# Ledger of designs, part 148: peptides against a protein of PDB entry 5FRP

Target 1, 225 residues: chain A of PDB entry 5FRP
Amino acid sequence: VEWTESIPQIIATREDISKELNQALAKTFIDSDPRVRRTSVMIFNKVPVTEIWKNITNKAIYTSLLHLAREKHKEVRELCINTMAKFYSNSLNEIERTYQNKEIWEIIDTIPSTLYNLYYINDLNINEQVDSVIFEYLLPFEPDNDKRVHRLLTVLSHFDKKAFTSFFAFNARQIKISFAISKYIDFSKFLNNQESMSSSQGPIVMNKYNQTLQWLASGLSDSTK

## One batch from the design tools (peptide; made by RFdiffusion4, then SolubleMPNN)

Design b2_p24_5_s1 (from b2_p24_5, 12 letters changed)
Fold by OpenDDE base, seed 1:
Parts: C-alpha cells; structure tokens; sequence
Structure b2_p24_5_s1 (fold): chain B 225 residues (1-225), chain A 24 residues (1-24)
C-alpha cells in the first residue's frame, strides 16, 4: 500500500526530471564550449536507449545531435558520428514505433542519410569512420537473409537522392558481397547433405553455387588489385 | 552553477534512476 502511494510522487518526480533534462540538453548541445557539447553527446552513450526515448522528448535535442556530425571540433564530431549510429541501431532493435514517438522517429530515421551525406565532405578520416559505423551499426553482419534484407530496406527507406548516390558509390558492392557470402554458406550446407544432392534440386543448387563462387572470386580479385 | 554542472547533476540523476529500475 505504501509503495502504491509513492508511485504518483515518483511519476511526478520523473516528469520534473524529464523537463529539466530537456531544458538543459537543449542548451548544452549548442553550447560554445566543445567540452559541454561532448558531455551532451555522451549522455546518449551512457543512458540506455529506452530511457533516452522516455526522458528526452524535445525533438530539437535530436536534431542538434544530428547536426554535430558536421561539428568543427574533431573529437566532438567523431564521438557524435559513433553515437548517432549506435543510437540508431539500438532504437531499431529496442524501440517500437508508436503514435507518441512518431516525431522523434522521423528525425532518427534520417540518421542513415545524415551519415551517408558525410561522404561528400571528401575527408579520408570521415569516410573511414562512416564506413566503420555502417558495418558496425547500420548494416551489421546478419546471417539471416530475411533480417538482413529487412534492415537494408529500413536503412534505404528514408534516403535522399544524395544518400542513395553515395550508397551506390561506396557500399552497394559490399552489401552484394555479404549477400553472396550468405548464399555461399547456404549452398555449402546443402551440398554437404547427401539427401539434398540426390534430389531434383541438386543440379540447380550446384549451378547457383558455382555462379556465386565465380562472382565472389571476381569481386575479391578486384580488391587485391 | 555552471551549465555544465547543472547538466552533470541531471545526468547523474538519470543514471541513478536507471540503476534503481534495473535492481527492481
């Protein structure tokens, strides 16, 4: 009974904390001191994604986070790029899309486009970092083909024209390789099963396997050149 | 209090609340 009576007070306290946080973060993300901006970004790394979505409700904060990807201060920029990519991935995995969080999702869904647009800066260090976060967070290794396709479609669904262009220039080949590898694994498993090889599908699968190997070999040879 | 100090206090409160929820 006493616990139940404390719930309204806890809820009220949480609302107050949320309000204060939103007010503070809105200011700290645009502070002139890079250390303050850095600390602001770090909250998205330290606090679980579910708590971030619950407590940070001001869309301006998320917009400000995305803008820091083009920050002049190198350390803040690099931190922001990693943070926003990770946050995107965690959000996709852990946060449901609801009517209440729709406005925030509209911003978060632009993270892939924001990252791919960084290629146009034509900076080698930025390009390497973007490549890294794409493979780690945006399009991670996924052995399940359906899940991999679904993730890819999700990432592409909100691309602007520039993001699509950069995607095809830098990452389209890598994605194809990942799909080919997955198919190779599946074919290898099939070929190792004697019962499957004796089936009418055996020769068809073998042909597809060979085509996949040839494609992989060609792709790998170009990278070693 | 500096803006940074205020922010750090809020950050700490959020972390504490999260830890409390995980232990519940």
Amino acid sequence: as target 1 above (225 residues)
Amino acid sequence: KTLLEEFQEIEKKLEEEFEKKEKE
Scores: peptide ipSAE 0.030, ipTM 0.496, DockQ to the pose 0.011
Fold by OpenDDE base, seed 4:
Structure b2_p24_5_s1 (fold): chain B 225 residues (1-225), chain A 24 residues (1-24)
Amino acid sequence: as target 1 above (225 residues)
Amino acid sequence: KTLLEEFQEIEKKLEEEFEKKEKE
C-alpha cells in the first residue's frame, strides 16, 4: 500500500525529471558552443531509439536536431546528418505510430525532405554525405520487395517539392536499379527451380528475367561512363 | 558544472538506463 502511494510521487518526479531533461536538452541543442551541440546530437546516437522517443518529448529538440543539418560547424553538421538519418530509419523500424507520438512523428517524417533539401546547398561534401546516409539508412537495400516499396512510399509521402526534385535527380535511378536487382534475384531463384520452369509460368518469368537483365545491363553501363 | 558536463551526465544516465533494459 505504501509503495502505491509513492507511485504518484515517483511519476511526478519522473515527469519533473523528464521535463527538466527536455528543457536542458532543448538548450544544449542551440548552445553557442559546438561541443555542446555535438554532445546533444550524440545522445540520439548513443541512446536507443525507443528510449529517445520515450524520454525526449519536447518537439523543439527534434526540430533543433533537424536544423543542425545546416549547421555551420562541419563536424556537428556531419554528425547531425548521419544521426538524423539513422534515427529516422530506426524510428521507422522500431517505433509505432500512436496518437501520443503523432506530433513527434510529424517532425521525424520531415527528415527525408530535410536531407534531400541539403542537395540545394551545392556542397560536394554534403552531397556525398547525403548520398551515403540515403543508401545506408533512408533507403537501404532491401531484398524484400514489399518492404522496399513500403519504405520508399513512406519516404516519398512526406516530400516537399524540392525534395521530390532532388530525389528524381539523384536517387531515382538507383532505386530503380535496386528494384531490378531484387527482381533479378527472384527470377533467378525461380529459374533455378525445375518445377517452376516446367510450369506454364516459366516462359513468362523467363521473359521478365531477360527484360530485367537487359535493363540492368543498360543502366550499369551508363554508370560506368 | 558546465552545461556540457550536465549534458554528459544526462547522457550517461540515459545510456545506463538503456543498458539495464537490455539486460532485462
Scores: peptide ipSAE 0.022, ipTM 0.448, DockQ to the pose 0.012
Fold by OpenDDE base, seed 5:
Order: structure tokens, then C-alpha cells, then sequence
Structure b2_p24_5_s1 (fold): chain B 225 residues (1-225), chain A 24 residues (1-24)
């Protein structure tokens, strides 16, 4: 009976801690000192994604994180870009979509667009970083086709027009190459199986294989020019 | 304490709590 009476106090304490944390973080993300902003971003990098989602409930903090992608301070900006991309990926992998976290997800789902929009800044360093985080976190290599497609669709589902444009300009080719490579591997495995080659599917697969090779060869040749 | 120091303390506490949960 005594433990039941303590539950409201525990809940209240947790809420208070959460409130204080959120209030503090909201301030630190907009602090004039870049070191403070850096430290704020690092929380999203150091603390497990599940704990972030549990403890950071103020949507303004997430919005502020996204804004730091355009930060004037180079170190903070670079850190932010990496952090938000990683956080997005981790969130997709580990956080379920619920009614309670819907508002946060609405913000997090804009991370891909936020990143792709950075291409319009026309900064080579930023472009390289965006390319890197897209490859590493947004659209990582995934051998499972269903998972890969699902991830791609998830990323694209919240794109604005500008993001789509940049996506096609910079990364669509890379994605196609990745798919082609996956198919190539599958075809190679098939072709190495003599029983499969003797099947009615053999010639069909061989044709597809050749087409894939030709496409890959053409793509690679263009990259070397 | 500076705002930075306070924040660092909070960060540390969160990290510690996480480490405890992973070990359990």
C-alpha cells in the first residue's frame, strides 16, 4: 500500500526532472556561445536514442537541432549535420511511432529534407558532408531489398520539392548503382549454380545480368571521366 | 555554475543512467 502512495511523487519527480531538462536544453541550443551549442548537439550523439525520446519531449529542442544545420560556426554545423542524420537513422530503427510521440516524429521526419536542402547553399564542404551522412545514415547499404526500399520510401515520403530535386541531382544515381550491385551479386550467385543455369530461367537471368553489367559499366565509365 | 556546466552535469547524469540500464 505504501508503494502505491509513492507513485504520484515519483511521477511528479520525473516530470519535474524532464521539465527542467527540457527547459535547460531549449536554452542551450540557442545560446550565443558555440561551445554551449556544441555540447547541446552532443547530447543527441552521446545519449542513446531511446533515452533521448523519453526525456526530451519539447518539440522546440528538435526544431532547434535542425536549425543548427545552417549554423555559421563550422564545427557546430558539421557536428549537427552528422548528429541529426545519425539520430534520424537510429530513430527509424529503434523508436516506434506512437500517438504520444507523433509531434516529435513530424519534426524528425523532416531531417532528410533538411539535409538535402543544404545542397542549395552551394558549399563544397557541406555538400561532401551531406553526401557522407546520406550514405552512412539516411540511405545506408542494406542487403535486404525490402528493408532498403522501405527506408527509401520513408526518406522520400516527407520530401519537399527542393529536396526531391536535390535528391535526383546528387544521390539518385548512387542509389541506382547500389541496387544494381545488389542485383549483380544475386545474378552472379545464380549463374554460379549450374542447376539454375540449366533451368528455364537461366537465359532470362543471363540477359538481366548482362544488362546490369552494361549499365554498371556505363555508369562507372562516366565517373572516371 | 554556468549554463554550460549545468548542461554538462545533466548530460553526465543521463549517460550514467544509461550505462546502469545496459548493465542490468
Amino acid sequence: as target 1 above (225 residues)
Amino acid sequence: KTLLEEFQEIEKKLEEEFEKKEKE
Scores: peptide ipSAE 0.021, ipTM 0.411, DockQ to the pose 0.011
Fold by OpenDDE base, seed 2:
Structure b2_p24_5_s1 (fold): chain B 225 residues (1-225), chain A 24 residues (1-24)
Amino acid sequence: as target 1 above (225 residues)
Amino acid sequence: KTLLEEFQEIEKKLEEEFEKKEKE
């Protein structure tokens, strides 16, 4: 009986600790000292994504993280851009969408738009970093076509108009190339299978293979121009 | 305690909790 009475107090204490933690973190993300802001961002890198989602429940923290992408302090900004991209990818892979976390997901789902909107700053260093994180975290190489398409659709589904424009301007071609390469690999595997080549689909696949090669060749040549 | 120190303590606690869960 005494143990049962202590459980509510422990839960209450944990909730209080969690609340205090969230309040403290919310302040650190907007601290005037870049070192404090940097350390705040690093939490998202050091702590597993599942634990972040569990323990950080204050929406303001996530919003503040996203705002740091436009941070004046270069080191903090660069760290933030990498961190949010990685966090987005990890969240997609490891965090289920539930009713309870819906509000946080609404913020996290804006990360792709937030990143693509950075192209409008027209800074070469930022552009390069955004390109890097897109290929590393947002739209990584995925040999499984269904997974790749699903990821792409997920990323695009929450784009604002500006992000879409940036996507088409800077990355759409690269994504197409990636898809083409994946198809090339699939076709190559098919062509290496003699049984498949003897099938009625053989000529069709060969044609698609050749078209893909031609497209890749033309695309690569244009990029070198 | 400075805000930074408080934050570092929080970070450490979170890391420790994670390590405990991995060992479980």
Scores: peptide ipSAE 0.018, ipTM 0.435, DockQ to the pose 0.011

Design b2_p24_5_s2 (from b2_p24_5, 12 letters changed)
Fold by OpenDDE base, seed 1:
Structure b2_p24_5_s2 (fold): chain B 225 residues (1-225), chain A 24 residues (1-24)
Amino acid sequence: as target 1 above (225 residues)
Amino acid sequence: MTLLEEFNKIMKELEEEFEKKEKE
């Protein structure tokens, strides 16, 4: 009974702590010292995504995080790019969309566009990093076709025109490769089934399999050049 | 207290709270 009576006070205290935290973080993300900004970004890496969404409710903090992707300080920028990509992926996997978190999701949904827009800076190091985080977090390898398509559609659904253009320029080939690999796996499974091979579809699938292999081989050869 | 010190204090408090919840 005494524990139950203390819960409202604890909740009230937590709300106060949350308010102070949000106020402090909003300031630290825009601090003139890059070390302070770096430390602020690290919070999103160290704290579980569910706890971030629960405790960081000031939308300005998330907006500031996204702005750091174009930070002049290289270390802070690189950390921010990795952090926001990872945070986006984790949010998609672990956070449900509700009425209460709608405003935050509106910001988080712009992360893919924010990242793809970095290609317009035309910096080789930034491009390499963006490529890396796209493969690791935004559009990871997924053997399930439905899940892969769903993720792709989710990423593209909030693209601005510039991001969409960048996507087609830099990553369209990667998407094709992913689909080709998926088809290859499906064809391989079909061909390994004796009953399926004896069916009228056997020769058709074999032909498609060979075409897929040729396409994949040609793509790999270009990378070795 | 510097802004960084205040930030670190708040972060430490949050980490402690999260650790308590995980042990629960």
Scores: peptide ipSAE 0.027, ipTM 0.510, DockQ to the pose 0.011
Fold by OpenDDE base, seed 4:
Parts: sequence; C-alpha cells; structure tokens
Structure b2_p24_5_s2 (fold): chain B 225 residues (1-225), chain A 24 residues (1-24)
Amino acid sequence: as target 1 above (225 residues)
Amino acid sequence: MTLLEEFNKIMKELEEEFEKKEKE
C-alpha cells in the first residue's frame, strides 16, 4: 500500500517510468488487498492524464483498470467507474491519437462499452453511478453541436452490441435533450442579435425558440416526477 | 444498420418532432 501511494509522486517527478515500475503497478491492480487496488486506481485520479499516458505504457494496467469496474469490493468498484469515465473524457480532450499510443487507445476506446455493459448487472447502485458518469464524463452536455455530435460518434463508434442496446435504452433521451438545448442556445443567440431579429427570419426563429423551450420543459418535467 | 445510421435516424426523428410541433 505504501509503495503504491508513492507512485503518483514518482510519476510526477520522473519523465520516464521504468518497465519495472509498470510491471509493479500492474501487480497492484490485481492485488488481493482492496486497499492496494484502490490506491492503484487513485493513481489515475491524482496524476495528470498526459503524465499517465506518457509513463504508464503497460497495456495490462489499463485492462486491469477496466476490469475493476466489476470489482466485488464496492468502494473500489465505484472509484474505478468514476475514474475510468473521467480518464476517458480527459484522454479524449487532451491526448492526441498517435501511432505510438494506438494500443492504449484501443483499450481506452472500450471504456464506454465497459460502462454501458454494467447495466446488465442489474444493480441499482451501479446503474445510478453509470448514469452519473455518462452524464458527467462520457456524454457531457455540450452546447456546440459539432462537438456534441463528434463526442457522441466517438463514443458510439466503439460500442459493442450490448452497449449499443443499453445506450438506446437509457441515453437516447439524453441525446435528444442535449440536441434541443443546443438548438435553444443557438436560437437564443440569434434572438439576442438585433440585426438578426430585424430580418425576415426573426419571427421564424422566435417560433422555433419557443417550441424548443416547450419541448425541453415537457421533457425535463417528466424526469422530475 | 450501422451505428452511424442509427444515430442519423435518431437525429432525424428529433428533427421531425420539432417540425411537427412547428406546424401545430
């Protein structure tokens, strides 16, 4: 445990983590002590994503991280689910896809499927957590349509059949809401521009704006009941 | 259907829903 706790500091101070360190870390992820496993997962939370990608090169570590999503120990599992979702999001935002990191990306790209597959466990607590991390990290609200679509396509592009089914079951509504909100924002911006409002399109956009608001209101009200 | 096709279908459905509400 003590050794594992020191790893974040080591990663932060060293540009090149030795093969030995990676091997040792790989072992900590599968350690019999849940505290060791927990500490291992925390590395991904404590160390910047760029440093993780740079220093953790053993694929087994990433694979093991994903496996911990089904961990029997509740605390470790919950931490892992949050960690992997956040790590996925941060990776998408900060890590460029290169030839050198392709193998790691192949694993990381399975995180969405890994998370959505957790719905099949049929555990309420897990489901709630997955919902939370999907909303927060995987498919966060994005007012920019292009960015939102790009993120969505990225997530969907690596889905297995089961994940895809779960996605439609649980998150199709979220996509619609996000789309509506983005349109609302666009319409709002248009309406705030006086020059645009004075145009022949002004009344049309205003109507669309109102319709969008009504749709959003109806959809959100059902979620609060 | 490909994932992309499914996505496009969802988006189209959403667009149609908005259009229907505009006509109402």
Scores: peptide ipSAE 0.000, ipTM 0.247, DockQ to the pose 0.041
Fold by OpenDDE base, seed 5:
Order: structure tokens, then C-alpha cells, then sequence
Structure b2_p24_5_s2 (fold): chain B 225 residues (1-225), chain A 24 residues (1-24)
């Protein structure tokens, strides 16, 4: 445990210890002691994503991280779910896809599917956590429409059949609402600008605004039935 | 095209792509 707790500091200071560190870390992720496994997961929270990708090159570590999402120990599982979701999001934002990191990306790209597959466990606590991390990390609110769509497509691009089914069952409605709210905000901002309102686009935006409001109103009414 | 229609279009396209991948 003490050794594992020192790993974040080691990663930050030494590039040359990469092989030994990777071998040791691979063992700690599968250690019989849940405290050791917990500490191993925490490395992904304490170390910047760029440094993780640079220094952790053993694919088994990433695979093991994903497996911990289904482990029996509640605390480790919960930490793992949050960690992998955050790590996925950070990786998408900060890590370029290269030939050298292709094998790691193949694993990381399965994180969304791994998370959505947790719904099949039919545990209320797990479901709540998965919902939370989806909205916080996988499909966060993004005011830029292109970025939002791109993120959605990225998340869905590696889904297996089960994950895809879960997505439509649990999150499709929420995504629609989020999308509508985002557009509503954009339209509202436009309409609050007097110069924009007097433009030729004013009536068009007003119409879209009203349509969005109607859609939101109808969606909320259906949720209350 | 309404926001909902646009969203539905995107979702339909994704479904079609997914079905194509399952058949391969």
C-alpha cells in the first residue's frame, strides 16, 4: 500500500522507471487487498492524463482498471467507475491518437461501453452512479453544438449491441433534453441582443426559439404522466 | 428542420451505421 501511494510522485519525477513501474503497477491493480487496488485506481486521479499516457504503457493496467468496475468491493468499484469516466473524458480532450498509443486507445474507447453495460447488473446504486458519470464526463453539457455532436458520435462509435441498447433505453431522452436546452440558451442569448433581433435572422431565431420551448414543454409534460 | 427532427435524423443515422457494422 505504501509503495502504491508513492507511485504518483514517482511518475511525476522519473521517466526512466517506466518499465519497472508498469510491471509493479500491473500487479497492484490485481492485488488481493482492496486497499491496494483502490490506491492503484487513485493514480489515475492524481496524475495528469498526459503523464499517465506517457508513463503507463502496459495495456494490462488499463484493462485491469476497466475490470474493477465490476468487482465486489463497493468502494473500489465506485472509485473505478468515476475514475475511468473522468479519464476517458480527459483523454478525449488532451490525448492525440497516434500509432504508438493505438493499443491503449483501443482499450480506452471501450470505457463508454463498459459503463453502459453496468446497467445490466440491475443495481440501483450502480445505475445512479453510471447516470452521474455519463452526464458529468461522457456526455457533459457542451454549448458548442459541433463539439457536443462530435462527443456523442465518439461515445457511440465503439458501442457493442448491449451498450447501444442501454443507451437508447436510459439516456436517449436525457440527451434530447440536454440538446434542446443548449439550443434554447443559444436562442435566448441571440434574442436578448437587440441588434440581432433587428436583423434578418431575428424572425427565424424567434421561430426556432418557440419551437424549442414547445418541445421542452411537451417533454416535461410526458415525464409527469 | 426542428431541433427534434435534427436530433432524430442524427440518431437514425447512427442506428443505420450500427446495423451495418453488425452485419459485417
Amino acid sequence: as target 1 above (225 residues)
Amino acid sequence: MTLLEEFNKIMKELEEEFEKKEKE
Scores: peptide ipSAE 0.000, ipTM 0.265, DockQ to the pose 0.134
Fold by OpenDDE base, seed 3:
Order: sequence, then structure tokens, then C-alpha cells
Structure b2_p24_5_s2 (fold): chain B 225 residues (1-225), chain A 24 residues (1-24)
Amino acid sequence: as target 1 above (225 residues)
Amino acid sequence: MTLLEEFNKIMKELEEEFEKKEKE
């Protein structure tokens, strides 16, 4: 435990972590003590994503992280689910895909499927957590349509059949809401521009704006019950 | 196009892209 707790500091101070350190860390992820496993997961929360990708090169560590999503120990499992979702999002935003990191990306790209497959456990608490991390990290609100679509395509591109089915079952509504909000923002920007409002498209956009508001109002009311 | 129509169009495009990748 003590050794594992020191790893974030070591990673922060050393540019290159030795192969031996990676091997040792791989063992801590599968340690019999939940505290050791917890501490191992916390490394991914405490260390910047760029430093993790640079220094953690043992693919077994990433694989083990994903396996902890089904951990029996509740605290470790919950931490892992949050951690892996956040790590995925940060990786997409900050890590470039290269030949050198291809093998790690192959593992990281399975995170969305891993998370969506948790719905099949049929546990209410797990479902709620998965919903939360999907909304916060996997498919966050994005006002830019192109970026939103790109993120969605990226997430879906590595889905297995089960994950895809779960996606349509559970998150279709969230995606619709996100889309509507994005359009609302676009329409609002248009309407705030006086030159645009005086154009021939002004009335059309106003109509779409009102429809969007109505749809949003109806959809959000169900989430508060 | 209504917001719903635009949404459905985007979703259809995504599905098509997904199916294409599964076949590769």
C-alpha cells in the first residue's frame, strides 16, 4: 500500500518509469487487498493523463483497470467506473493516436463497451452510476454539433453488440436532449443577431426555436419525477 | 426540417457508419 501511494509522486518527478515499476504496478491492481487495488486506481485520478500515457506502458495495467469495473468490493468498483470513464474522456481530448500507443488505445477504446455492458448486471446502483459517467464523461454536453457527432461516433465505433443495444435502450433520450440543447444554443445565437433576424430566415428560425423549447420543456419535466 | 427530423437524420448516419465499420 505504501509503495503504491508513492507512485503518483514518482511519476510526477521522473520522466520515464522503469519497466520494473510498471510490472510492480500491474501486481498492485490485482492484489488481494482492496486497499491496494483502490490506491492503484487512484493513480489514474491523481496523475495527469499525459503522464500516465507516457509512463505506464504495461498494457496489463490498463486491462486490469477495466476488469475492476466488475469488482466485488463496492468502493473499488465505484471508484474504478468513475476513473475509467474520466480517463477515457481525458485521453480522447489530450492524447494523440500514434503507432507507439496503439496497443494501449486498443484497450482504452473498449471502455465505453465495458461501461455499457454493466447495464446487463441489472443492478440499480450500477445503472445509476453508469448513467452518470456517460453523461459526464463519455457523451458530455457539447454545443458544437460537429464535435458532438465526432465524439458519439468515436464512442460507438468500438461497441460490441451488447453495448450497442444498451446504448439505444438507455441513452437515446439523453442524446436527444443534448441535441436539442445544442440546437437551442444555435438558435439563440441567431436570434440575438439583429441582422439575422431581419433576414428571410428569421421567422423560420424563430419557429424552430419555439419548437425546441417546447420539446425541452416536455422532456426535462420527466427527469425531475 | 424539425429538430426531431434532424436528430433522426444524424442518428441514421451514425448507424450507417457503425454498420460499415463492423463489416470491415
Scores: peptide ipSAE 0.000, ipTM 0.261, DockQ to the pose 0.107

Design b2_p24_5_s3 (from b2_p24_5, 14 letters changed)
Fold by OpenDDE base, seed 4:
Structure b2_p24_5_s3 (fold): chain B 225 residues (1-225), chain A 24 residues (1-24)
Amino acid sequence: as target 1 above (225 residues)
Amino acid sequence: MTQLEEFKEIEEKLLKEFEEKEKE
C-alpha cells in the first residue's frame, strides 16, 4: 500500500517510469488487498492524463483497470468505473493518437463497451453509476453539434454487439426522460398560469402533470439513498 | 457518407424504435 501511494509522486517527478515500476504497478492492480487495488486506481485520478500516457506503458495496467469495473469489492469497483470513464474522456480530449500509443488506445477505446456491458450485470447501483458516468464523461452534454456527433461516433465506433444493444436501450430511455421532463415543464407553466387553471383544460392538465411526475419519480432512483 | 449522415441514420433508427415502443 505504501509503495503504491508513492507512485503518483514518482510519476510526477520522473519523466520516464522504468519497466520495473510498470511491472510492479501491474501487480498492484491485481493485488488481493482491495486497498492496494484502490490505491492503484487512484493513480489515474491523481496523475494528469498526459503523464499517465507517457509513463504507464504496460498494457496490462490498462487492461487490469478495465477488469476492476467488475470486481466484487464495491468501493474499488465504483472508483474504477468513475476513473475509467473520466480517463477515457480526458484521453479523448488531451491525447493524440500516434503510432507509439496505438496499442494503449486499442484498450482505451474499449472503455465505452466495457461500461455499457455493465448493464448486463443487472445491478441497480451499477446501472446508476454507469448512467452517471455516461452523462458526465462518455457522452456529456455538448451544445456544439459537430463535437457532439464526433464524440458519439467515437464512442460507437468500438462498440461490441452487447454494448450497442445497451446503448440503444439507454438512448431510448433518455429520450423518454427528456420528453417527460419537457412535458413536466410545460404542464408546470400551464398550471402556474391562473387563467389557464380556470379553464376547462385545467383538470386535464393537472392529471397529466401528476402522471408525468409519477413516471419520472419511478424512473429516478431516490436521491435520498 | 459524412459523419453527420451516419449520425442521422442512427438517430432515425433510435427514433423509430422509440415510436414503436410507445405504440405498444
Scores: peptide ipSAE 0.000, ipTM 0.328, DockQ to the pose 0.046
Fold by OpenDDE base, seed 3:
Structure b2_p24_5_s3 (fold): chain B 225 residues (1-225), chain A 24 residues (1-24)
Amino acid sequence: as target 1 above (225 residues)
Amino acid sequence: MTQLEEFKEIEEKLLKEFEEKEKE
């Protein structure tokens, strides 16, 4: 009988410890030292998504994670953007929506909007990163049409007006890029043919090729900056 | 103790807690 009375105390102690750890972690996410913030974000990369959802119950941690996407420190920001996108995707795949985790899901469901809103900063490096995480994590290639549509609808279901605008702009840009790449390939093939280069169309195609390259390059961030 | 050291202690505690829960 005496050992049964100790079990609630042990459970309570563990719960208390968990609460304290959550509170401590919440503080580290907003620490003035970027190294501390970075390490805090890395927890989401080191711990399986199921364990994160189970053990990190303080909503402030998730909110803070999302806020770091706009912080000044480049390395932390970049890590955060990648981390939140991956975490979102993993959560969609592995975490069921329940009453108990509803409040956390309400925050996590804003990740797509948070990411798409970063386009308004008009920073080429940020734009490239957002593009990358969208293709890798938010809207990955999915050959199953039903799964693809379901994912798309899930991503769009919590968009704010600005995110929708960015989404449509992104799609329009992707179409243009795809077209440009296609033309680049065509031009490259043409230019590699000596007979074609000697034709009256040679200089015209060369000019179009250069214009296409310049246009493509203008959308890319300078890796040196 | 530096903030970084404090953080490392917290991280270690969290990791241990996660490991213990996986064994249950």
Scores: peptide ipSAE 0.020, ipTM 0.425, DockQ to the pose 0.012
Fold by OpenDDE base, seed 1:
Parts: sequence; C-alpha cells; structure tokens
Structure b2_p24_5_s3 (fold): chain B 225 residues (1-225), chain A 24 residues (1-24)
Amino acid sequence: as target 1 above (225 residues)
Amino acid sequence: MTQLEEFKEIEEKLLKEFEEKEKE
C-alpha cells in the first residue's frame, strides 16, 4: 500500500525532472558554440527513436533541429541533415500517430519539405547530401510496390509548393543523370573499339564523350574541397 | 563550468533517464 502511494509522487518528480531536462536541451540546441549544438544533435543518433519520442516532449527541440539544416557551421549542418532524415524514416517505421504526439508529428512531417527546400540554396555539396539522404531514408529502395507508393504519398502529403518544385527538379535531374550514364557507356564501348575510332565518326563520338564527362563532373562536388 | 561541461552533464542525465525507462 505504501509503495503504491509513492508511485504518483515519483512519476510527478520524474515529470518535473523531464521538463527541466527538456528545457535545458532546448537551450543547448541554440547555443552559440557549434560543439554544443553538434552534441545536441547527436542525442537523436545515440538514443532509440522510441525513447526520443517518449522523453523529448518540448516541441521547440524538434523545431530547433530542423532549423539547424541551414546552420552556417558545415559539420553541424551536415550532421543535422543526416540526423533529421534518419529520424523521420525511423519515426515513420516505429512511431504510431496518437492524439498525444500530434503536435510533434506536425513538426516531423515537415522534414521532407525542409530537406527539399535546401535545393534553393544552390550549393553543390548540400544538393549531394540531400540527394543521398532522400535515397537512403526518405524514399529508400522498396521492392513492394504498394509500400513504395505509400511511402511516396506520405512524403508528398505535407509538401509545400516549393518542395514540390524541388521534387520535380530532382526527378528530372535523376533522369538526365541516368541518360548521361547510358550515353557514357555507349561512348566508352565505341572508343574501346579501334575500328570505330578510325572511322569518320571517331572524332564526333570523342567530342560527345568529353561533353558527357564534363556534364557529369559538374554535377559532382569536388571531394577534395 | 564551461557551457560544454554543462551540456555534457545534461546529456548524461538524459541518457541515464532513457536507459532507466528502457529497463521498466
């Protein structure tokens, strides 16, 4: 009987502690030191998604996480982009939508739009990272057609107009890349044939090959920078 | 205490709280 009466007080005390921790964490996400912000983002990578949803209840933390996608500090920004994409995917897979978590889901559902809006920065490194996290976390390979379509519809369901525009641009770019790669392969096969190289078409194909390579290279960030 | 040290304390407290809740 005495143990049962202490449980509400312990729960209340834990709730108070949890509130204080949430408030403290909210401050660390907006700290002036990028190391503090980085470590704050890392919590989302170190703690299971189910525990994050259970214990981090301050919506300001999630909002701050999304804002860090446009962080000036490169390392923090890159970490945040990967973290938020992964967190979105894990949340879709493991977290049920309830009345209690509705406000958090309203924020999390904006992650796809937040990521696609990064294309408007027109930074090649950011574009490559966004492309990467889209393929890895937002729209991963799914052999089941129904599941794939459902995921796509879920991702698109909260898009703003800008995100839709970026989405179509992304798809158009992928088609162009695929086409360029196919041409590259064909040109490479032609160039490897000595008889073809000695033909009147040799110089023409070589020029097209070089143009294709230049186009492909221009879309890739210099890994050395 | 540096801001980083304060943050580490908060992080440790949060991690402990998560671990305790997983055991329940």
Scores: peptide ipSAE 0.020, ipTM 0.432, DockQ to the pose 0.012
Fold by OpenDDE base, seed 2:
Structure b2_p24_5_s3 (fold): chain B 225 residues (1-225), chain A 24 residues (1-24)
Amino acid sequence: as target 1 above (225 residues)
Amino acid sequence: MTQLEEFKEIEEKLLKEFEEKEKE
């Protein structure tokens, strides 16, 4: 009988601890020190997605995570962008939508829009990172057509107008890149053939090859900036 | 305690709580 009475107190204590931890974590996400913010974001990388959803119940934490995508501190921003994309993907795969977690899902469902809206900053480094996380986490290669379509529809279902515009722009860019790569391959094959190089088309192909290389190079952010 | 130290303590507590729950 005495042991049964202690269980509610222990549960209450756990709930209280959880609440305190959530409150403390919410503060660390908005701390003035970038190191504190960085470490806060890392929790989402260190803890399994299921445990995050279970234990982090303060909506402000998720909102703050999303806001860090526009962080001035480069390292924190980059970490945040990768983290939120990965977290989104893992959540889609592992977390069911319930009445209890609806409010958190409403925030998480904005991650795709948040990421695509970063294109409007017009920063080449950010653009490349967004491109990377889209391919890695948001819209990964999926051989199953039904799963692929379902994922795509899920991602698009919560797009704002700006994100949708960016999505189309991104796809257009991908098509261009794909085309450029294809041409690069064709040109490379042509240039490797000595008979073709000696032909009247040789100089023309060389020029096109150089133009293609320049275009590809211009689209890639200098890793040194 | 520095804000960073306080944060590390919170992080450790969170991680421990998660580890304990995985063992159950």
Scores: peptide ipSAE 0.021, ipTM 0.429, DockQ to the pose 0.012

